# Peptides against a protein of PDB entry 7Z53: the designs that were tried, part 11

Target 1, 150 residues: chain A of PDB entry 7Z53
Amino acid sequence: PRIKNQADCIPFFRSCPACPGSNITIRNQINALTSFVDASMVYGSEEPLARNLRNMSNQLGLLAVNQRFQDNGRALLPFDNLHDDPCLLTNRSARIPCFLAGDTRSSEMPELTSMHTLLLREHNRLATELKSLNPRWDGERLYQEARKIV

## One batch from the design tools (peptide; made by RFdiffusion4, then SolubleMPNN)

Design b1_p9_7_s2 (from b1_p9_7 with T5E L6K)
Fold by OpenDDE base, seed 1:
Structure b1_p9_7_s2 (fold): chain B 150 residues (1-150), chain A 9 residues (1-9)
Amino acid sequence: as target 1 above (150 residues)
Amino acid sequence: NPDLEKSHS
């Protein structure tokens, strides 16, 4: 890259061009995964929050899931425990608190909530598979390894 | 996949 100081840049990858034909005038792209998943908002940037997002009831390395609701059998984000919960105040009839996630905006943007939910499910899936492959791994090892894969 | 913040910015 031409930019010398890359410390201020966000990594962005671009697919390589592909021109399989000798006389192809249209620039095609190679189908490739050119991005990484930044799951920092799923796990939380602060250690106290990160611990609150984990299921500490066992040694399976899982993230905490909602204990009241599921999405057709699939996991949802756990609820937060805010004293003055803005979600409860916004819609008093629904009585649904804000979600707990690594990002405080998890309940403000449905799109963000969906992404958090998907990555939550993926982490727990990975942790489950890793436990099957490595029965002697404890919860911390499973959590960290799954986190690195996500 | 883009990060969660970038996906909604």
Scores: peptide ipSAE 0.014, ipTM 0.498, DockQ to the pose 0.037
Fold by OpenDDE base, seed 2:
Structure b1_p9_7_s2 (fold): chain B 150 residues (1-150), chain A 9 residues (1-9)
Amino acid sequence: as target 1 above (150 residues)
Amino acid sequence: NPDLEKSHS
């Protein structure tokens, strides 16, 4: 590491880069986790919520993404459909609804929103790769396998 | 988990 004083460092480690497909300009990461990560904040702990977080329009096992906005071409969390959306009332001029995630706090803390977004992207990346490796897998299997890998 | 396993079932 470049930083010599390791005592002042938080022990975060980068995973290995991975550039799948023909788009070698986008540097992704390989999940190096050896244990299961509870990503209930992304997937939802209840079945109705989990279904709402998924893209059910196809058999690709993807999580739903924002249909209105992207971050320089990258996915953002989908918006929720709340009857009384507190996010819309917070900044009336912005007109940005609350994000839909497995954790209701996702829109309350930008840090959580960012983490959820990253994990969303990772899931969809994994599901896409799994589809490439296993073309006969249906959406449910792709979703579950990607969820396990996260 | 780090496994991107290719399997046919």
Scores: peptide ipSAE 0.012, ipTM 0.440, DockQ to the pose 0.031
Fold by OpenDDE base, seed 3:
Structure b1_p9_7_s2 (fold): chain B 150 residues (1-150), chain A 9 residues (1-9)
Amino acid sequence: as target 1 above (150 residues)
Amino acid sequence: NPDLEKSHS
């Protein structure tokens, strides 16, 4: 039967299946490791958010990093500034705000937090190397070029 | 797309 109340539907997307042979009991997936990765979850899909995710204190084209915590000297995601921070409300003992990322779910799923952290580090690494190779590039150029590489 | 070559731009 047709679902008439679409307002209560939760969209769920899955990867395209690979259907080898006559075995229909095992659902494989297409290898997308070499495919283009949409990093909009890291950089933000909207311009205001994208700007907030950048380090605007210099011309190095870096993404913003956490100013309070580091992982053995390595960067962590910056904290968001929410009036009603759900991360603070759900666990008052930890007192850790939600992370700021291109995806609002970054603090809800540990997998996303880790992935965003790694990609943030990779971007900043690339931007740093690009600065060394191209010292005359400004922050915008460095940011955009690093973003394209990621 | 890892490409760390120096750009002339």
Scores: peptide ipSAE 0.013, ipTM 0.446, DockQ to the pose 0.034
Fold by OpenDDE base, seed 4:
Structure b1_p9_7_s2 (fold): chain B 150 residues (1-150), chain A 9 residues (1-9)
Amino acid sequence: as target 1 above (150 residues)
Amino acid sequence: NPDLEKSHS
């Protein structure tokens, strides 16, 4: 094999091939995505991270929002609590920590930050509406249902 | 998936 050290390899997994109908000369993959946007990057793919992204101070099923800053009254992503925060080190005068999101790269790419912010707002909007429609739902139910809609 | 229908708990 050309690559001798497996530690240098990046693991890739091949998606399942689509069932051949007619004379398919090109291998097609099965699209398992049920939505256009994979919200796993917003909610976090791991349970500890997912919990940290939620507002657990109430039973509204909301995602956590920034407690220091808002965008004209609209929510921003919460700050992370990193021991060695690279965002703080980038511009010491600004004193702005990295954002906490499902994707650790959220603070590195403004496009991703914007998308996460948008979906954060949408989730909280949906959760609020769901609470209005279903006042007996607890925070877990509201969170999960809003997550499914996003 | 727009699902803003009122549902019983």
Scores: peptide ipSAE 0.010, ipTM 0.400, DockQ to the pose 0.034

Design b1_p9_7_s3 (from b1_p9_7 with T5A L6E)
Fold by OpenDDE base, seed 1:
Structure b1_p9_7_s3 (fold): chain B 150 residues (1-150), chain A 9 residues (1-9)
Amino acid sequence: as target 1 above (150 residues)
Amino acid sequence: NPDLAESHS
């Protein structure tokens, strides 16, 4: 590879080109996607963070949601408990702390915040449906199964 | 993932 230090690279992979038929002038891509979204940023890559992102108060397999605010009845990301919260320091009048998510950039990029929020809602929706379909499943199984589906 | 919900009886 041209770049020797691959540790500093974002692991983007290009799909294989495909030229169906005899028309080689039109380059298509082979669909190798197995999931709609990589939700690793929603669940956290580290176990302690992953646990903090979960609602551990019940056996419903839900992710934690904001306890202060909702979006017209819909869930929002929970707040983090940072010692020196940069979100509070940036706008002291707003008094809104940073969100807790699997990605530390969740409060820095509104696009990521929105996506994380949507996936949070989707996970909780899935977990709720899975509980309805499988009432004997515990919270761990509901959480894991919902995570796999997302 | 595009899957919605699965039942395991």
Scores: peptide ipSAE 0.019, ipTM 0.485, DockQ to the pose 0.037; fails the geometry check
Fold by OpenDDE base, seed 4:
Structure b1_p9_7_s3 (fold): chain B 150 residues (1-150), chain A 9 residues (1-9)
Amino acid sequence: as target 1 above (150 residues)
Amino acid sequence: NPDLAESHS
């Protein structure tokens, strides 16, 4: 093998192949995405992170929003609570910590931050609508259903 | 998903 030290390797897993009935020489992969937009990074792939991204103060099934700042009344991503927050160190005068999102890179790429913000707002919008339609649903149900729709 | 869940209650 060209790379002898496996510690230097990044593990990649090959997706399952699609099995078309036609004589196709090109190996296609199965698309396991159920929606056009993969919002997995918005909600977090790990359960502890997913819980931290939720607003657990009520039964509205909402994602947590920034408690300090808003964008003309619209929600922003909540701040993370890092002991050594790299965002605070980049600009001491700004004193703005890193955002908390499903992707740790949310504060590194403005485009990613924007997308997460957008989907955060959409989730909360959906959860609000679902609450109106289904007033008996608890926060868990609202959260899960909104997550499925996103 | 463009669909919104229906009312269940």
Scores: peptide ipSAE 0.011, ipTM 0.397, DockQ to the pose 0.033
Fold by OpenDDE base, seed 3:
Structure b1_p9_7_s3 (fold): chain B 150 residues (1-150), chain A 9 residues (1-9)
Amino acid sequence: as target 1 above (150 residues)
Amino acid sequence: NPDLAESHS
């Protein structure tokens, strides 16, 4: 039956299936590794948010990273600064605020958080490589070029 | 995208 209460829906996205040529019951996925990735959830769809997601302390074109925690030297998403942080309220013992990302759902779905983290690292990796290749590029150029590649 | 851009001026 059709779900009438949209407020209870959990957003879940699936990739398009690859049509098998034979009667295979296993659902295969389309390989989109070389396809365009909609990274709007990483960079933010609004300019004010997009600016807040960037590391503006240098001219390296990097996205902002967590200043408190790292994963064995690898970057984590930065924390948001919410007046009423729902992440802090739901688990007071953890004392971990919500992450700041292009999608407000980042802290709601661990899978989404993981993906954002990976793409954050990839962007910063790309920006670093682009800086090495083009040492005269400023932070804006590095950010935009890395964003296009992701 | 998997390809890294080459150097440009």
Scores: peptide ipSAE 0.012, ipTM 0.442, DockQ to the pose 0.035
Fold by OpenDDE base, seed 5:
Structure b1_p9_7_s3 (fold): chain B 150 residues (1-150), chain A 9 residues (1-9)
Amino acid sequence: as target 1 above (150 residues)
Amino acid sequence: NPDLAESHS
Protein backbone atom coordinates (compact mmCIF):
# COMPACT_ATOMS: atom_id res chain seq x y z
CA PRO B 1 0.00 0.00 0.00
CA ARG B 2 0.91 3.65 -0.34
CA ILE B 3 2.50 5.02 2.81
CA LYS B 4 2.73 8.79 3.11
CA ASN B 5 3.55 9.15 6.79
CA GLN B 6 5.02 6.36 8.87
CA ALA B 7 4.70 8.16 12.20
CA ASP B 8 1.49 6.40 13.22
CA CYS B 9 2.08 3.14 11.40
CA ILE B 10 2.16 -0.44 12.66
CA PRO B 11 4.75 -2.71 11.06
CA PHE B 12 3.40 -5.83 9.36
CA PHE B 13 6.27 -6.62 7.00
CA ARG B 14 10.02 -6.77 7.38
CA SER B 15 10.58 -3.23 6.18
CA CYS B 16 7.10 -1.84 5.58
CA PRO B 17 4.65 -0.72 8.26
CA ALA B 18 0.88 -0.59 7.86
CA CYS B 19 -0.64 2.88 8.12
CA PRO B 20 -4.27 3.91 8.50
CA GLY B 21 -4.06 5.86 5.26
CA SER B 22 -2.50 3.02 3.28
CA ASN B 23 -4.38 1.47 0.40
CA ILE B 24 -3.88 -1.13 -2.32
CA THR B 25 -5.56 -0.66 -5.69
CA ILE B 26 -6.28 -4.07 -7.15
CA ARG B 27 -7.51 -2.62 -10.45
CA ASN B 28 -4.10 -1.37 -11.48
CA GLN B 29 -2.50 -4.67 -10.60
CA ILE B 30 -5.09 -6.62 -12.57
CA ASN B 31 -4.53 -4.36 -15.55
CA ALA B 32 -0.84 -5.12 -15.38
CA LEU B 33 -1.62 -8.83 -15.60
CA THR B 34 -3.52 -8.34 -18.85
CA SER B 35 -0.43 -6.85 -20.48
CA PHE B 36 3.11 -8.04 -20.94
CA VAL B 37 5.00 -8.18 -17.66
CA ASP B 38 8.50 -9.19 -16.73
CA ALA B 39 7.75 -11.84 -14.15
CA SER B 40 11.32 -13.01 -13.81
CA MET B 41 11.41 -12.00 -10.17
CA VAL B 42 8.25 -13.99 -9.47
CA TYR B 43 9.94 -17.20 -10.49
CA GLY B 44 13.34 -16.46 -9.00
CA SER B 45 16.48 -15.51 -10.84
CA GLU B 46 18.54 -18.33 -9.38
CA GLU B 47 17.84 -21.99 -10.02
CA PRO B 48 17.85 -23.10 -6.37
CA LEU B 49 15.29 -20.48 -5.48
CA ALA B 50 13.23 -21.23 -8.56
CA ARG B 51 13.01 -24.88 -7.55
CA ASN B 52 11.93 -23.95 -4.04
CA LEU B 53 9.13 -21.85 -5.45
CA ARG B 54 7.65 -24.77 -7.39
CA ASN B 55 5.22 -27.43 -6.24
CA MET B 56 7.24 -30.59 -6.73
CA SER B 57 4.62 -32.92 -5.24
CA ASN B 58 2.94 -33.48 -8.61
CA GLN B 59 3.39 -33.07 -12.35
CA LEU B 60 1.03 -30.12 -12.73
CA GLY B 61 3.68 -27.44 -13.21
CA LEU B 62 2.35 -25.35 -10.34
CA LEU B 63 4.06 -22.85 -8.12
CA ALA B 64 4.01 -23.62 -4.42
CA VAL B 65 1.23 -22.02 -2.42
CA ASN B 66 0.77 -21.24 1.25
CA GLN B 67 -0.18 -24.33 3.23
CA ARG B 68 -1.59 -22.46 6.21
CA PHE B 69 -3.63 -19.60 4.81
CA GLN B 70 -5.84 -18.76 1.87
CA ASP B 71 -7.52 -15.57 0.76
CA ASN B 72 -11.17 -16.56 0.54
CA GLY B 73 -10.14 -19.77 -1.15
CA ARG B 74 -7.48 -18.13 -3.31
CA ALA B 75 -3.81 -18.97 -3.09
CA LEU B 76 -1.25 -17.01 -1.12
CA LEU B 77 2.52 -17.01 -1.34
CA PRO B 78 4.22 -19.76 0.64
CA PHE B 79 6.10 -18.94 3.79
CA ASP B 80 9.85 -19.10 3.91
CA ASN B 81 11.72 -21.01 6.60
CA LEU B 82 14.26 -18.51 7.80
CA HIS B 83 16.41 -19.19 10.82
CA ASP B 84 15.92 -15.64 12.01
CA ASP B 85 12.70 -14.53 10.39
CA PRO B 86 12.56 -10.72 10.44
CA CYS B 87 8.88 -10.64 9.56
CA LEU B 88 7.94 -12.36 12.79
CA LEU B 89 9.71 -9.58 14.67
CA THR B 90 7.85 -6.70 13.03
CA ASN B 91 4.50 -7.64 14.58
CA ARG B 92 4.89 -10.22 17.29
CA SER B 93 1.17 -10.67 17.80
CA ALA B 94 0.47 -11.39 14.14
CA ARG B 95 2.97 -14.26 13.95
CA ILE B 96 3.23 -14.09 10.18
CA PRO B 97 6.53 -15.26 8.69
CA CYS B 98 8.16 -13.82 5.61
CA PHE B 99 6.84 -14.92 2.26
CA LEU B 100 8.95 -16.97 -0.09
CA ALA B 101 9.18 -15.26 -3.45
CA GLY B 102 11.60 -14.66 -6.26
CA ASP B 103 12.08 -11.09 -5.12
CA THR B 104 13.53 -10.69 -1.65
CA ARG B 105 11.63 -7.42 -1.36
CA SER B 106 8.30 -9.24 -1.48
CA SER B 107 7.84 -9.09 2.27
CA GLU B 108 9.12 -5.51 2.41
CA MET B 109 6.51 -3.92 0.19
CA PRO B 110 2.86 -4.95 0.50
CA GLU B 111 2.09 -3.79 -3.02
CA LEU B 112 4.88 -6.01 -4.29
CA THR B 113 3.55 -8.89 -2.21
CA SER B 114 0.16 -8.40 -3.79
CA MET B 115 1.61 -8.38 -7.27
CA HIS B 116 3.56 -11.56 -6.63
CA THR B 117 0.42 -13.15 -5.23
CA LEU B 118 -1.57 -12.24 -8.30
CA LEU B 119 1.11 -13.56 -10.61
CA LEU B 120 1.27 -16.75 -8.57
CA ARG B 121 -2.45 -17.22 -9.04
CA GLU B 122 -2.21 -16.43 -12.72
CA HIS B 123 0.60 -18.91 -13.25
CA ASN B 124 -1.31 -21.68 -11.53
CA ARG B 125 -4.42 -20.79 -13.49
CA LEU B 126 -2.49 -20.94 -16.74
CA ALA B 127 -0.81 -24.20 -15.80
CA THR B 128 -4.20 -25.68 -15.02
CA GLU B 129 -5.61 -24.55 -18.34
CA LEU B 130 -2.57 -25.84 -20.19
CA LYS B 131 -2.97 -29.20 -18.48
CA SER B 132 -6.55 -29.33 -19.68
CA LEU B 133 -5.53 -28.43 -23.22
CA ASN B 134 -2.46 -30.66 -23.22
CA PRO B 135 -3.10 -33.65 -20.95
CA ARG B 136 0.15 -35.36 -21.88
CA TRP B 137 2.43 -32.48 -20.92
CA ASP B 138 4.52 -33.18 -17.86
CA GLY B 139 5.07 -30.81 -14.98
CA GLU B 140 8.20 -29.27 -16.44
CA ARG B 141 6.52 -28.47 -19.73
CA LEU B 142 3.48 -27.03 -18.00
CA TYR B 143 5.61 -24.92 -15.71
CA GLN B 144 7.77 -23.54 -18.51
CA GLU B 145 4.90 -22.80 -20.84
CA ALA B 146 2.90 -21.09 -18.12
CA ARG B 147 5.98 -19.10 -17.17
CA LYS B 148 6.38 -17.89 -20.74
CA ILE B 149 2.76 -16.82 -20.94
CA VAL B 150 2.77 -14.84 -17.69
CA ASN A 1 2.04 -12.67 -22.38
CA PRO A 2 -1.69 -13.35 -22.79
CA ASP A 3 -1.45 -16.03 -25.46
CA LEU A 4 -2.09 -19.64 -24.54
CA ALA A 5 -0.24 -22.43 -26.27
CA GLU A 6 -2.16 -25.60 -26.98
CA SER A 7 -1.67 -28.97 -28.59
CA HIS A 8 -4.89 -30.91 -28.94
CA SER A 9 -4.78 -34.59 -28.01
Scores: peptide ipSAE 0.011, ipTM 0.495, DockQ to the pose 0.030

Design b1_p9_7_s4 (from b1_p9_7 with T5E)
Fold by OpenDDE base, seed 5:
Structure b1_p9_7_s4 (fold): chain B 150 residues (1-150), chain A 9 residues (1-9)
Amino acid sequence: as target 1 above (150 residues)
Amino acid sequence: NPDLELSHS
């Protein structure tokens, strides 16, 4: 490889382009990269936020869920605890605070809210399954392993 | 993150 110091390198693979036959107008790939979901915005990029997004009341490795509301029995994002909560200010009669998420925009964009909610549910599903498969794993192990899978 | 990227759009 051209780069001698590979200690600072992250392994990266790019599919090779291919132009079959004489038709070079269409660029094809002879292989494909695996797709994955980057859930960093779900888990929070900062450690204090990441901790606040976790359910620390047990050793199940779960993300925190809403304690007031559910969606047909399914989890919703937990509420934040903001001084001068803008969500409360937008509709004073509803008295619904902002959601706590890795992305502060989650309460502003329904698309983000939905995505974070789905990934929250998926994480908790995975953590639950991992606990069933590995009863001796503590909450930290379950959380980390589920996070890696998501 | 393609899914979240789409959500951001």
Scores: peptide ipSAE 0.020, ipTM 0.553, DockQ to the pose 0.033; fails the geometry check
Fold by OpenDDE base, seed 3:
Structure b1_p9_7_s4 (fold): chain B 150 residues (1-150), chain A 9 residues (1-9)
Amino acid sequence: as target 1 above (150 residues)
Amino acid sequence: NPDLELSHS
């Protein structure tokens, strides 16, 4: 559908197409297996945000998790601390604030919420495994190595 | 980290 109200649009950027010369009917994406993958949606695109997304209470290289809720023992995204939280205003009865993630849209799109949650869990899993394999690694090393794998 | 591609109809 053609949306006239651009103010309500959610910005989204698609990956670059490969566009092979012999096939213009099927859109293929550029192979990024050996290149850097933008994980800013999970880790944050700015350093201050990236730091806030990390668990700085220990040297385990973990991302911060929700301190109030869990999903059957599994981690959930931490809550943000917004002065005027739009999530709280949307449904006053629910009293659930917006989630904190690398992408500010994490609470607006359920697909992103789920994806961020899964990647959060995967990062922490990887960091935990890396700690087991490399007990002398500090939190920074664990965080960076896990981030590279995700 | 997987890449995401979504589109609007």
Scores: peptide ipSAE 0.018, ipTM 0.488, DockQ to the pose 0.025; fails the geometry check
Fold by OpenDDE base, seed 4:
Structure b1_p9_7_s4 (fold): chain B 150 residues (1-150), chain A 9 residues (1-9)
Amino acid sequence: as target 1 above (150 residues)
Amino acid sequence: NPDLELSHS
């Protein structure tokens, strides 16, 4: 083997093929996700982070939004509450903290920030519509159902 | 089914 030190290895598990035994020349993995887009990076893969990304002040199943700024009335990602926030240190005069998102890199790349913002808005839109359609649903169900759709 | 993860330059 080329890698002699196992400590240098990164564990990687190959997904199951979609059609084992077929004459398919291109190996495709089974898609077990219910949504078209893997939005796990939007919602956070860790439970504590996922909870912090939610608006828990009501039963609307919404993701938290920025409380200081909006984009022409549209939601922006909430700010994180970091000790030694690197975003505050990059431009001290701007006083803009890092964004809080499922991906910790959301503040590093404008493209990623934009995508997270887009899906944040979409989630909240979906949750709002789901609440209208299902008034008896609580915030947890609204959040989960919206998450599944995104 | 795309992932939202982007690579850094």
Scores: peptide ipSAE 0.013, ipTM 0.495, DockQ to the pose 0.030
Fold by OpenDDE base, seed 1:
Structure b1_p9_7_s4 (fold): chain B 150 residues (1-150), chain A 9 residues (1-9)
Amino acid sequence: as target 1 above (150 residues)
Amino acid sequence: NPDLELSHS
């Protein structure tokens, strides 16, 4: 490699080229991605945060959901518990705190909030289905398996 | 997996 000290580099991997048919004039790529986004944004990259994002009140392997609000019966992200909550300070009349997610930007960009919400719902859906298929799996197993699928 | 980077512009 051209750069000797790779420890200072952000690792980016380029997908392998695909050769569909005999037409090599257009470079195609092999799609090995199983998810649209890095699930670390949903689950958290740090263990303490990851635990706080989980529903630890049962053995269903679920992520925590909002306890105050739902979207037509569907789950929303849980609220964070910040001493100086910037969301509360931004709009004092709304009295809505920031969301808790694996990405700190979740409450700053509604688009990210939406994606995190969708992936939260997907995880909980997967965990529920996995529990149905594997009744003896504990919460940790369900959580990890669902996380791997996401 | 790619990290989701969105613009709020």
Scores: peptide ipSAE 0.015, ipTM 0.504, DockQ to the pose 0.030

Design b1_p9_8_s1 (from b1_p9_8, 5 letters changed)
Fold by OpenDDE base, seed 4:
Structure b1_p9_8_s1 (fold): chain B 150 residues (1-150), chain A 9 residues (1-9)
Amino acid sequence: as target 1 above (150 residues)
Amino acid sequence: MYLSLGEQS
């Protein structure tokens, strides 16, 4: 055996397989998060996070945006409220927290941050337009319909 | 990560 010392092994558990349908010969694991395409990177995969990502101060179905900064008038991702915020630890003088998004990695790279920002803006744009088209829709419906489009 | 941010207030 190539591995001589068990201490050198990293525990790795194989995911549970999804139930095969019909003549599926390829083993697929169960998706325990969300649908395969549901923009969970924007909306989160857990209800508490999803709620934190929403602007609950009104019934416009919007995602939360940064309250301290904008990009030439355009929305930025809201800041997270992490107990041990790594972004605050990296540059103590700037005191800029990590961004909050459906994907916790949103602050790892500017490219990723930009993508999340773009999708946040798009959601809010869609929700705003949907509200204009459907004035009687409540915030939940606006949010969900915008989410379906994103 | 470093971004150019416009402060609102």
Scores: peptide ipSAE 0.000, ipTM 0.210, DockQ to the pose 0.059
Fold by OpenDDE base, seed 2:
Structure b1_p9_8_s1 (fold): chain B 150 residues (1-150), chain A 9 residues (1-9)
Amino acid sequence: as target 1 above (150 residues)
Amino acid sequence: MYLSLGEQS
C-alpha cells in the first residue's frame, strides 16, 4: 500500500525484488539497466525511454530539454510525466515534477540533477557541432555519434 | 546498476 502521510515522509518506493527461486532469504534488487558502460544514465537502457529522452521534432539528433524553464538561456532536463510523481508529492507548493533522464535517480539529489543536466547539454552541444561539420548527417546518425562521444 | 524506484501500488 502507498504511504498516505505525505507531511513528514519522502515518497520513495522499494525496488522490485529479484527472486532466485530458492530458499535464499536475502532480498536483492532486480537489475534493469544495461550491463556495459553506455551512458545509459543519459540515454536510458530501453528503447521507449530512449525515445522519450530525444527531441523527435527535428532531425538534429538532440535530447529533449525543459520547455518551461531555462538556466540563463541554457537547457535544463525535461520533466517526466509520472502518474504519481513523487517530486510533486514532496513539495506541493513548488509544483516541480521529477526530471526525465536515463537514470530514474536524476531527481533524488540536486547533484545528480546537475550532472545529468551537464551531460544533456554536452550531448546537445556535440550533436550541434557534428551537424555543423557534417551537414548531410541525419538526426539518428547525429544522435548516435554524439552518444558515442559522451 | 539497479533501478531505484519500484512498482507503485
Scores: peptide ipSAE 0.000, ipTM 0.208, DockQ to the pose 0.037
Fold by OpenDDE base, seed 5:
Structure b1_p9_8_s1 (fold): chain B 150 residues (1-150), chain A 9 residues (1-9)
Amino acid sequence: as target 1 above (150 residues)
Amino acid sequence: MYLSLGEQS
């Protein structure tokens, strides 16, 4: 990577250089995230992150939600578990960690946080509704079907 | 891509 010291960097890679075929003189960029529009900002682009974003304590196909705070009974984004959480450094007295989302930038500004929160709520709403309509569906199917709709 | 609808019977 161009930046050697990555201690203060957000590890967010969108593309990587590629040399198609035998032509190594032309530097092309390939998508290093997902291959299509799939709301990866909500669900993550990698399997480990995707698993961390899911509520695995039940078979309802829900995304994980904040366990400390709610917005008048409505779900908020879960907190991340970063080793060096930059959000904790902003206000040490408040001790509010960064939010966990498919996009690592979810905590950069309130507008972005709000959009991620909205999409999380919509997913969980859809999964809940799908469970009501299809009582025999398991958590994986509920999650995937809700994801396809979002 | 197909979306599944609810089935409750």
Scores: peptide ipSAE 0.000, ipTM 0.334, DockQ to the pose 0.031
Fold by OpenDDE base, seed 3:
Structure b1_p9_8_s1 (fold): chain B 150 residues (1-150), chain A 9 residues (1-9)
Amino acid sequence: as target 1 above (150 residues)
Amino acid sequence: MYLSLGEQS
């Protein structure tokens, strides 16, 4: 190969193509997202991911937050648990995993990370306020109502 | 890094 230093290669994974017919010359990606404006970037497009994004340790309807780091007491995105974590592969010295969010790109750009963090905080704020206003609501209702607002 | 998935065009 022309690139001699393979140690500095950045892992790059191309999105899965929609299975093209023989007459299709343009590579299209598979639509893996919900077709609605439903804040799937926060909550995920699939049930397993959505469940992993939730704080299931209580009935407050909160999203999961980082357990290792905080921003002056404010929540950060939780870390993902990827087998081949590209964040770990890219920066071995920092040893910081990719963030878990509804959008898998949450760790690709700082701006996007910030937006996901803000939306996570907003959800948790809303859920907390809703709990205050409606003490008898369970965690599922709190989560869903907060999700409707976001 | 991953290339983003999108809707079919």
Scores: peptide ipSAE 0.000, ipTM 0.245, DockQ to the pose 0.027

Design b1_p9_8_s2 (from b1_p9_8, 4 letters changed)
Fold by OpenDDE base, seed 4:
Structure b1_p9_8_s2 (fold): chain B 150 residues (1-150), chain A 9 residues (1-9)
Amino acid sequence: as target 1 above (150 residues)
Amino acid sequence: MYLSLGELS
């Protein structure tokens, strides 16, 4: 065997297979999350997370934004409130928490953070414009319609 | 490695 020491191995678990709906011979994994095109990286795949990602202080259907920092007036991802925040543990002096997004990996690298930030901004832009076009829409409808577009 | 504020600039 190529690997002699099991300590050098990384444990991986094979995903559960999805039941085939036809004569397909290709093994597919079951999708335990949301649809691959529903922007779950922005909105989360679970209701509690989705709620935490939303700005519930008003009826504008907006996603939550950073309250401490902005990028030249533009919104940034809100900070998470993790009990054991790895970002806080990494840099004790800066005391900057990890970002909150639908994808927990949003703080792993700047490129990923940027994409989540972009999509957050786009959602909020869409929700704002939808509110302008439809003043009678409530926050839930604005959020869902913006989500459908993103 | 996680993103810090310094990496945003």
Scores: peptide ipSAE 0.000, ipTM 0.209, DockQ to the pose 0.041
Fold by OpenDDE base, seed 1:
Structure b1_p9_8_s2 (fold): chain B 150 residues (1-150), chain A 9 residues (1-9)
Amino acid sequence: as target 1 above (150 residues)
Amino acid sequence: MYLSLGELS
């Protein structure tokens, strides 16, 4: 997105370099994603993030959703809780934080936001359907089975 | 589509 207000500063961090043991002079960045095709953009690549993305208030295996806003009753991505939230810094009047997703870039472009939102909705739909089909399944199994399908 | 995360330091 275009930032018109250049009077404000935003935090911008350089990617961590990958340092191989060889004499490679080209600086490459570390890939923080999992080595598997596992929809890490939805579920995160690390356990702490994965936990934060889940709705842990029940045993329905759902992902966390926005608590302030909905799209005509449809779920939106939850907000992140960044110490230096670039979304809050760039638009101080709206006071809308960045979205929390498995991929930190979820708030960089509307297209990414929409895709992450879609996949979040799909997961929750799947988990809900799986619960109806398997009433004895606990939240962890529901979450994992929905994750396998996504 | 989903590559390295640029926000990680």
Scores: peptide ipSAE 0.000, ipTM 0.254, DockQ to the pose 0.036
Fold by OpenDDE base, seed 2:
Structure b1_p9_8_s2 (fold): chain B 150 residues (1-150), chain A 9 residues (1-9)
Amino acid sequence: as target 1 above (150 residues)
Amino acid sequence: MYLSLGELS
């Protein structure tokens, strides 16, 4: 159930428990990440999320960027499309949705947002440079090669 | 990272 009174609550949700059965007294959370270091905080751990993080409008292998705001001409993280967006519930006057990244915590604090923004910019920089060096590469290859470098 | 209950709804 969702907390209806948002005036005096921070909209954090409890993680799903890992319940292997038996007489376990410790509530552990389910790990939803890939088991290896693959920059999943940038690219996501699941294919649907990974696809949403990509700019699919062209074959440049780029990650999606914010369409409303820029930082002095530099890309920002795209906004997420959450049904009950906690960012919209906290600062109602700003009306700024949560950012979309491979890590759902990207909007929890400015430092995380900044790091994800930096990595997004770096990916797009790399993909752009790789395209320049390899004009015949398609978008998928550009994306994957940039991802390998990040 | 862990999946929240809110993300599963």
Scores: peptide ipSAE 0.000, ipTM 0.214, DockQ to the pose 0.041; fails the geometry check
Fold by OpenDDE base, seed 3:
Structure b1_p9_8_s2 (fold): chain B 150 residues (1-150), chain A 9 residues (1-9)
Amino acid sequence: as target 1 above (150 residues)
Amino acid sequence: MYLSLGELS
């Protein structure tokens, strides 16, 4: 094989199959995502993840951001806290965990990471502006209204 | 778990 180092391959796993009926010969995956165009890649498809993606330390309706790194003052995606973090496995020297986003694939490729980062920034921008326009709005409303716009 | 885009579509 052309790739000599097989130890640091990205551990890609195939999704669980939906239970096929007797007449189904095509393997279909279980849908683990919301069925709507709801920016679930930003906000998650499940409530626990959605909560983890939010900055709950204040009432600004913001998404959580990286606490260790910034891009010239601009927010980056927060790190995930995976037990077996594939990002740590693939690059042990950098010791950079995978990013936390609504889509678990946020660290799969740089382009995807960039999009998640952009949308996170946009949400936080929107929430901040909405707070300025509506000082009496609480964090939940700010979050939801920003989410509607994104 | 990492899934390819093709596996989700």
Scores: peptide ipSAE 0.000, ipTM 0.264, DockQ to the pose 0.030

